# Designs tried in a protein design run: peptides against a protein of PDB entry 3QIS. Part 104

Target 1, 334 residues: chain A of PDB entry 3QIS
Amino acid sequence: PSLELSRREFVFENVKFRQLQKEKFQISNNGQVPCHFSFIPKLNDSQYCKPWLRAEPFEGYLEPNETVDISLDVYVSKDSVTILNSGEDKIEDILVLHLDRGKDYFLTISGNYLPSCFGTSLEALCRMKRPIREVPVTKLIDLEEDSFLEKEKSLLQMVPLDEGASERPLQVPKEIWLLVDHLFKYACHQEDLFQTPGMQEELQQIIDCLDTSIPETIPGSNHSVAEALLIFLEALPEPVICYELYQRCLDSAYDPRICRQVISQLPRCHRNVFRYLMAFLRELLKFSEYNSVNANMIATLFTSLLLRPPPNLMARQTPSDRQRAIQFLLGFLL

## One batch from the design tools (peptide; made by RFdiffusion4, then SolubleMPNN)

Design b2_p14_7_s1 (from b2_p14_7, 7 letters changed)
Fold by OpenDDE base, seed 3:
Structure b2_p14_7_s1 (fold): chain B 334 residues (1-334), chain A 14 residues (1-14)
Amino acid sequence: as target 1 above (334 residues)
Amino acid sequence: MSEFEKLLKSYDPR
């Protein structure tokens, strides 16, 4: 069997978080026998591609002189955004198109990623006084490394932040501040807030706006701004309530005094974000007659975002653990 | 000022 490929090199320029890009190519059976094709893993890989890449179709059958279009789809989800923001991973891959009883055909994937404030740690974002797209990529790496070290120092109650020559970090990320300020000003009376989905195009505009500017007003509908806050919280590499405190939150869920003590042990930025969000959500609940928002709905929605189980426990989360997590958050909403 | 309005003002990045 033999294939002809219309293209073997693909460049994905300016890849962004949650923005789908597609490149297409054709494969043709120029042989005299039917052939089956598939994308196969490289020798050391479990998958045929990186998590941000897919081929569609990834396998198929071609009669002699048949041609099929293959789409290479690049999509940076919450699962890939953090490692791309840090530059640990890059928009580079090699695909192996295997022909059954035939040859391997190599496809080269390349491109560039544009960093996002989405999927960046709260600690790093508190150090970013400018939009992330204004920050040199080399400095993003340093800010992430410093963020881990400060998180550890804060959790261990170690040495006070050397208030050295570096500008004081923000109390909360500017991106969270801007989203919540906008929602407070414009969305408190919005019917079905956090219940109606945003528009995908508006979400992309909001992300791009927060990545590139410090706007006075966020573009898009109140629903899109509300969903952008949810996406931001979901994309955090470390949730607002750090994984290390997850079990203690569950164990304390019915004791409001212990719950407050657990929250007091959060890193400064995480604690500030938690306090800020809870104060906002309590304010939003005063407008329940207008926005149809209630404490149970908010607790259910935000618990999965703010109080995520550690990755090792995700597959084992019981309905009881989920109910304790909701109860923990309810103690801050009521 | 609510608790929220105090936090909003104190955390203003601008």
Scores: peptide ipSAE 0.674, ipTM 0.974, DockQ to the pose 0.887
Fold by OpenDDE base, seed 5:
Structure b2_p14_7_s1 (fold): chain B 334 residues (1-334), chain A 14 residues (1-14)
Amino acid sequence: as target 1 above (334 residues)
Amino acid sequence: MSEFEKLLKSYDPR
């Protein structure tokens, strides 16, 4: 069996969080026999491609002189955004197109990623007084490393770092502040807030706006701004309630005093974001006659975002654990 | 001024 490929090199310029890019190529059976093709893993890989890449179709049959179009889709989800923001991963891959009883054909994938405030830690964002696209990539790495070290020191109750040379961090990320300020000003009376989906084009404009500027007004509908807040919270590498406190939140779910003590043990930025969000959500609940928002809906929605199980426990989450997590959050909404 | 309005003012990044 033999194939001819129309292209073997693919460049994906200016890849962004949640923005789909597509490149297409053709494969033709220039042999005299039917052939089966498939994308196969490299020797050390479990998958034929990185998590942000997909081929469609990834396998198939070609008759003699048959041609098929293959789409290479690049999409950065919440599962890849953090490692691309830090530069731990890059828009580079090699695909192996295998023929049954034939040759391997190598495809080169390259490009560049543009960092996002989505998928960046709360600690790093509290140190970023400017939009993330104004921050040099080398400084993003340093800010993530420093953020990890400060979090560990805060949890260990170790001596305050010498405040001497570094600018004071923000109390909350500017991106969260801007989203919530906008929703408070314009969305308190919005019918079906957090229940109606936003527009995908408006969501991309909001993300690009927060990555590149400090706007006076966020673009898009109230529904798109509300969904952007949900996407932001979902994309956090660590949830607003740190993984270390997850089990203690479940165990305290029916004791409002212990719940407040658990939250007091959060790192300063996480604790400030939690207080800010809970105060905002209690304010929205005062307008329930206009916005159709109730405490059970909000608790159910935000619990999965704010109080995620640690990765090692995700597969073991029971319906009882989910109900305790919802009850924990309800104690801050009522 | 609500609790939220106090936090909003105290956490203003501008």
Scores: peptide ipSAE 0.669, ipTM 0.973, DockQ to the pose 0.884
Fold by OpenDDE base, seed 1:
Structure b2_p14_7_s1 (fold): chain B 334 residues (1-334), chain A 14 residues (1-14)
Amino acid sequence: as target 1 above (334 residues)
Amino acid sequence: MSEFEKLLKSYDPR
């Protein structure tokens, strides 16, 4: 069996977080026998492609002289955004299109990724006074390495932040500040806030706006700005409540004093973000008659974002653990 | 000013 491929090289320019790109090509059975094709893993890989790439269809049958269109879909989710922001991964892959009882066909995927403040650590963002797209990639790597070292130093309580000549980090990421400032100014009276989804086009505009500028006002509807805050929190490589404190939050969920002590042990940026968000959400709850927002809804929604189980425990989260996590957050909303 | 408005002002990145 043999295949003819219309194209073998694919370039995905300016790949962005949550922006789907598609490239299509045709495969044709130029043989006289039916053939089965599939994308197969390379020798050292568990998957036929990187997490941000998909082929559709990834397998199939072709009759003699049959042609099928294959879509190569590039989509950077929350699961790939962090490693692409750091430059640990790149928009480069090789797909192996296997033909049963035939040969392999190699497809080259290339392109460039545009970094996002979404999926960047709170520590790194607190060091970024400018939009992430204005920061040289080399400096992003240095900021992430430095952010990790600061987190570790903060957790170890070793070094008081030396008040020295280094530019003082922001108290919270400017992106979180901007989102919450907008919501406070314009969305407190918005009916069904955090319950109505935003528009995908507006979400992309908000992301691009935060990645490229420090706007006076965020574009889009209040629902889109609210959803952008949720997406931001979901995309954090480490949740606002650090993984190291997860179990202690659950264990303390019914003791408001211990809960506050646990939060006091967060790294400075995480603690500031937590305090800022909780203060905002308590303010939003004062407008419940207008926005239909209640403490149980907010606690349920934000608990999954702010208090995520460590990756090693994700598969083992019990309904009891989820209820304790919600109860922990309720103690800061009430 | 609420607690939130105090934090909003204190954390202003501008």
Scores: peptide ipSAE 0.673, ipTM 0.974, DockQ to the pose 0.890
Fold by OpenDDE base, seed 4:
Structure b2_p14_7_s1 (fold): chain B 334 residues (1-334), chain A 14 residues (1-14)
Amino acid sequence: as target 1 above (334 residues)
Amino acid sequence: MSEFEKLLKSYDPR
């Protein structure tokens, strides 16, 4: 069997978080026999492509003289955003299109990624006084490395961050501050806030706005701004409640005093973000007559974002663990 | 000012 490919080189320029890009090519069976094609893993890979890439279809059957269109879809989700922001991964891959009893065809994927404040650590963002797109990529790497070291220091040492010669970090990321300031100003009376989905186009505009500017007003509907806050919290590499405190939060869920002690052990930026969000959500609950928001809905929604199980426990989360996690957060909303 | 309004002002990045 043999194939003809219309294209073998693909370039994805200016790849952004949550922005789908598509490139299409054709494969044609120019042989005299039917052929089965599939994208196959390279020798040391478990998957035929990187997590931000997919082929559709990834396998199929072609009769003689048949042609099929294949879509190469590039989509940076929460699962790939952090490693792309840090430059640990890049928009580069090699796909192996295999023919059963035939030849391998290599496809080259290349491009560039544009860093996002989404999927960046709270520690790094607290050091970024300017939009992330104004920060040189080399400094982003340094800020991520420094953020890890400062997190570890802040957990090990109740030492005040040495108020020394380095620019004092922000108390909370400007992006969270801006989202919550906007929601407080404009969305407290919004009916069905956090219950109505945002528009995908508006979400992209909000992400681009936060990545490139410090706006006075965030673009889009209140629903899109609210969803952007949820997406931001979901995309954090380390959740607002650090993974190391997850089990202690569950164990303390019915003791409000212990819950507050657990939160006091968070890194400064995480603790500030938690306090800021809980204060905002308690403020939002005062407008429940207008926004239809209640403590149980908010606790259920935000628990999955703020109090995530560690990746190794994600598959083992019981309904009891979820209820404890919700109860933990309820103790800060009531 | 609520607790939130105090934090909002205290954490202003601008």
Scores: peptide ipSAE 0.662, ipTM 0.973, DockQ to the pose 0.890

Design b2_p14_7_s2 (from b2_p14_7, 8 letters changed)
Fold by OpenDDE base, seed 1:
Structure b2_p14_7_s2 (fold): chain B 334 residues (1-334), chain A 14 residues (1-14)
Amino acid sequence: as target 1 above (334 residues)
Amino acid sequence: MSEFEKLLASMDPR
């Protein structure tokens, strides 16, 4: 069996978080026998492609002289955004198109990723006074390393913040501040806030706006700005409540004093963001007559974002654990 | 200004 491929090299320019890109190519059975094709893993890989890449179809049959279109879809989700922001991963892959009883055909995937504040750590973002697209990639790496070291130092309670470090970090990421400032100014009276989805085009504009600028006004509807805040919190490599404190939050869920003590042990950036968001959400709840927002809805929504189970416990979350997590957050909203 | 407005203003990154 043999195939002819219309293209073997694919370049995905300016790949962005949550922006789908598609490239298409044709495969044709130029042989005299039916053939089965499939994308197969490389020798050390469990998957035929990286998590941000997909082939559709990834397998199939071709009769003699039959042609099929294959779509290569590049999509950076929350699961890939962090490793692409750090430069740990890149928009580069090799696909192996296997032909049963035939040969392998190699496809080269390349491109460039544009970093996002979405999927960047709170610690790194607190050090970023400028939009992420203005930050040199080398400095992003340094900011992540420094963020890790500061998180560890903060958890160990060892080093007072040396007031002499020439650039004081932001109290909260500017991106969170901008989203919340907008929502506070314009969305407190928005009916069905956090209940109505945003528009995908507006979400992309908001992401691009936060990645490239410090706007006076965020573009899009209040619903899109609200959803962008949810997406931001969901995309954090570490949730606002650090994984190390997850179980202690559940254990303290019915003791408001212990809950506050647990939060006090968060790294400075995480603690500031948590307190800031809780203050915002309590303010938003004063407008419940207008925005239809209630404490139970907010607690249920934000608990999954702010208090995520550690990856090792994710598959084991009980309904009781979820209820405790909600109760923990309710103690800060009421 | 509400207590939240004061908090918000105290953290303005601009």
Scores: peptide ipSAE 0.530, ipTM 0.957, DockQ to the pose 0.912
Fold by OpenDDE base, seed 5:
Structure b2_p14_7_s2 (fold): chain B 334 residues (1-334), chain A 14 residues (1-14)
Amino acid sequence: as target 1 above (334 residues)
Amino acid sequence: MSEFEKLLASMDPR
């Protein structure tokens, strides 16, 4: 069997978080026998491609002189955004198109990624006084390393930070502040807030706005700004309630005093963000007659974002664990 | 200003 490929080199310029890019090519059976094709893993890989890449179709059958279009889709989700922001991964891959009883064809994928405040740690964002696209990539790496060391020192209750040489961190990330300031000013009376989805085009404009500027006003509808806050919280590499405190939150769920003690043990930035979000959500609940928002709906929605199981607990939360997690958050909304 | 408006203003990053 033999194939002809219309293209073998693909460049994806200016790849962004949640922005789909597509490149297409054709494969043709220029042989006299039918052939089966598939994308296969390289020798040391479990998957045929990196998590941000997909081929469609990834396998198929071609009669003699038949041609099929293959789509290469690049999409950076919450699962790939953090490793691309740090430069640990890059927009580079090699695909192996295999023919049954034939040869391998290699496809080269290349490009560049544009960093996002989405998928960046709360610790690093509290140190970023400027939009992430204004920060040199070398300084982003240093900020992530320093943020990890600050978190570890905070958890160990070790030495007071020598207040001397580093610029004082923000109390909360500017991106969270901007989203909540907009929602508080313009969305408290918005019917079905956090229940109606935003527009995908408006979500992309909000992400680009927060990555590139410090705006006076966020673009888009109140529903799109509300969904952007949910996407931001979901994309955090570590949730607002750190993984180390997850089990203690479940164990304390019915004791409001112990719940407050557990939250007091969070790193400074995580603790500030948690208290700020709870203060905002309690303010929003005062307008329930206008916005149709209630404490049970908010607790159910935000619990999955703020209180995630640790990655080593690959098991789905039991219905009991989920109910305890919701009860924990309700103790801060009521 | 509500208590929340005071908190919001105290954390303005601009």
Scores: peptide ipSAE 0.524, ipTM 0.956, DockQ to the pose 0.907
Fold by OpenDDE base, seed 2:
Structure b2_p14_7_s2 (fold): chain B 334 residues (1-334), chain A 14 residues (1-14)
Amino acid sequence: as target 1 above (334 residues)
Amino acid sequence: MSEFEKLLASMDPR
């Protein structure tokens, strides 16, 4: 069996978080026998491609002189955004198109990723006074490394944040501030806030806006801005309540005093973001007659974002654990 | 200004 490929090199320029890109190519059976094709893992890989890449179809049969279109889809989800932001991974891959009883055909995937404030740590974002797209990639790496070290020092209670570091970090990420400022100014009276989904095109515009600028106003509907806040919180590599405190939050859920003590042990940036979001959500609840928002809805929605189970416990989360997590958050909303 | 408006203004990154 033999295949002809219309293209073997693919370049995905300016790949962004949640923006689907597609490149297509054709494969043709230029042989005299039916053939089966499949994308196969390289040696030591579990998957035929990186998590941000997909081939469709990934396998199939071709009769002699048959042609099929294959789509290469690049999509950076919350699961790939952090490693791409740090430069740990890149928009580079090699696909192996295997032909049964035939040859392997290598496809080269290349491109560039544009960093996002989505999927970046709270610690790094608190040090980024400019939009992430204005930050040199080298400095972005340094900021993530420094942020990790500062988180560890804060958790260990070892060194007070060196107030002598030439640039004081922001109290909260500017991106969270901008989202909340917009929602507070324009969305407090929005009917069905956090209950109506945003528009995907508007979400992309909001993400691009936050990655590239410090706007006076965020583009899109209040629903899209509200959903962008949820996406931001979901995409955090470390949730607003650090994984190390998850169990203690559940254990304290019915003691408001202990809950506040647990929150006081968060790293400074995480603690500030938590308190800021709780203050905003309490303010939003004052407008419940207009926005149809209630404490139980908000607690249920934000608990899954702010108080995520550690990856090792995620499969073991009980309905009781979920209820405790909701109760923990309710103690800050009421 | 509400207490929240004061908090918001105190953290303005602009």
Scores: peptide ipSAE 0.524, ipTM 0.956, DockQ to the pose 0.844
Fold by OpenDDE base, seed 4:
Structure b2_p14_7_s2 (fold): chain B 334 residues (1-334), chain A 14 residues (1-14)
Amino acid sequence: as target 1 above (334 residues)
Amino acid sequence: MSEFEKLLASMDPR
């Protein structure tokens, strides 16, 4: 069997978080026999492509002289955003299109990723006083390395944040502040806030706005701004409540005093963000007659974002664990 | 200003 490919080189320019890009090509069976094609893993790889890439279809059957269109879809989700922001991964891959009893065809994927404040650590963002797209990539790497070291120092209660010559970190990331400031000013009376989905185009505009500017007003509907806050919290590499405290939050869920003690042990930026969000959500609950928001809805929604199980426990999360996590958060909303 | 408005203003990054 043999194939003809219309294209073998694909370039994805300016790849952004949650922005789908598609490139299409054709494969044609120029042989005299039917063929089965599939994208196969390279040697030692578990998957035929990186997590941000997909082929559709990834396998199929072609009769002689048959042609099929294949879509190469590039989509940076929460699962790939952090490693792309750090430059640990890049928009580069090689796909192997295999023919059963035939040849391998290599496809080259290349491009560039544009860093996002989404999927960046709270520690790095607290040091980042300018939009992420204004920060040199070399400085992003330094900020991530420094952020890891500060998280460790903060958890160890070792060094008072040396008020030394480094610019004082923000109390909370500017991106969270901007989202919450907007929601507080414009969305407290918004019916069905956090219940109605935003528009995908508006979400992209909000992400681009936060990545490139410090706006006076965030573009889009209140629903899109609210969803952007949820997406931001979901995309955090480390949740607002650090994974190390997850089990202690569950164990303390019915003791409000212990819950507050657990939160006091968070890294400074995480603790500030948690307290800030809880203060905002309690304020939002005062407008429940207008916005249809209640404490149980908010606790259920935000618990999955703020108090995520560690990756090794995610598959084992029981309904009891979820209820404890919700109860933990309720103790800060009531 | 509510206590939240004071908190919000105290954390302004601008």
Scores: peptide ipSAE 0.530, ipTM 0.957, DockQ to the pose 0.926

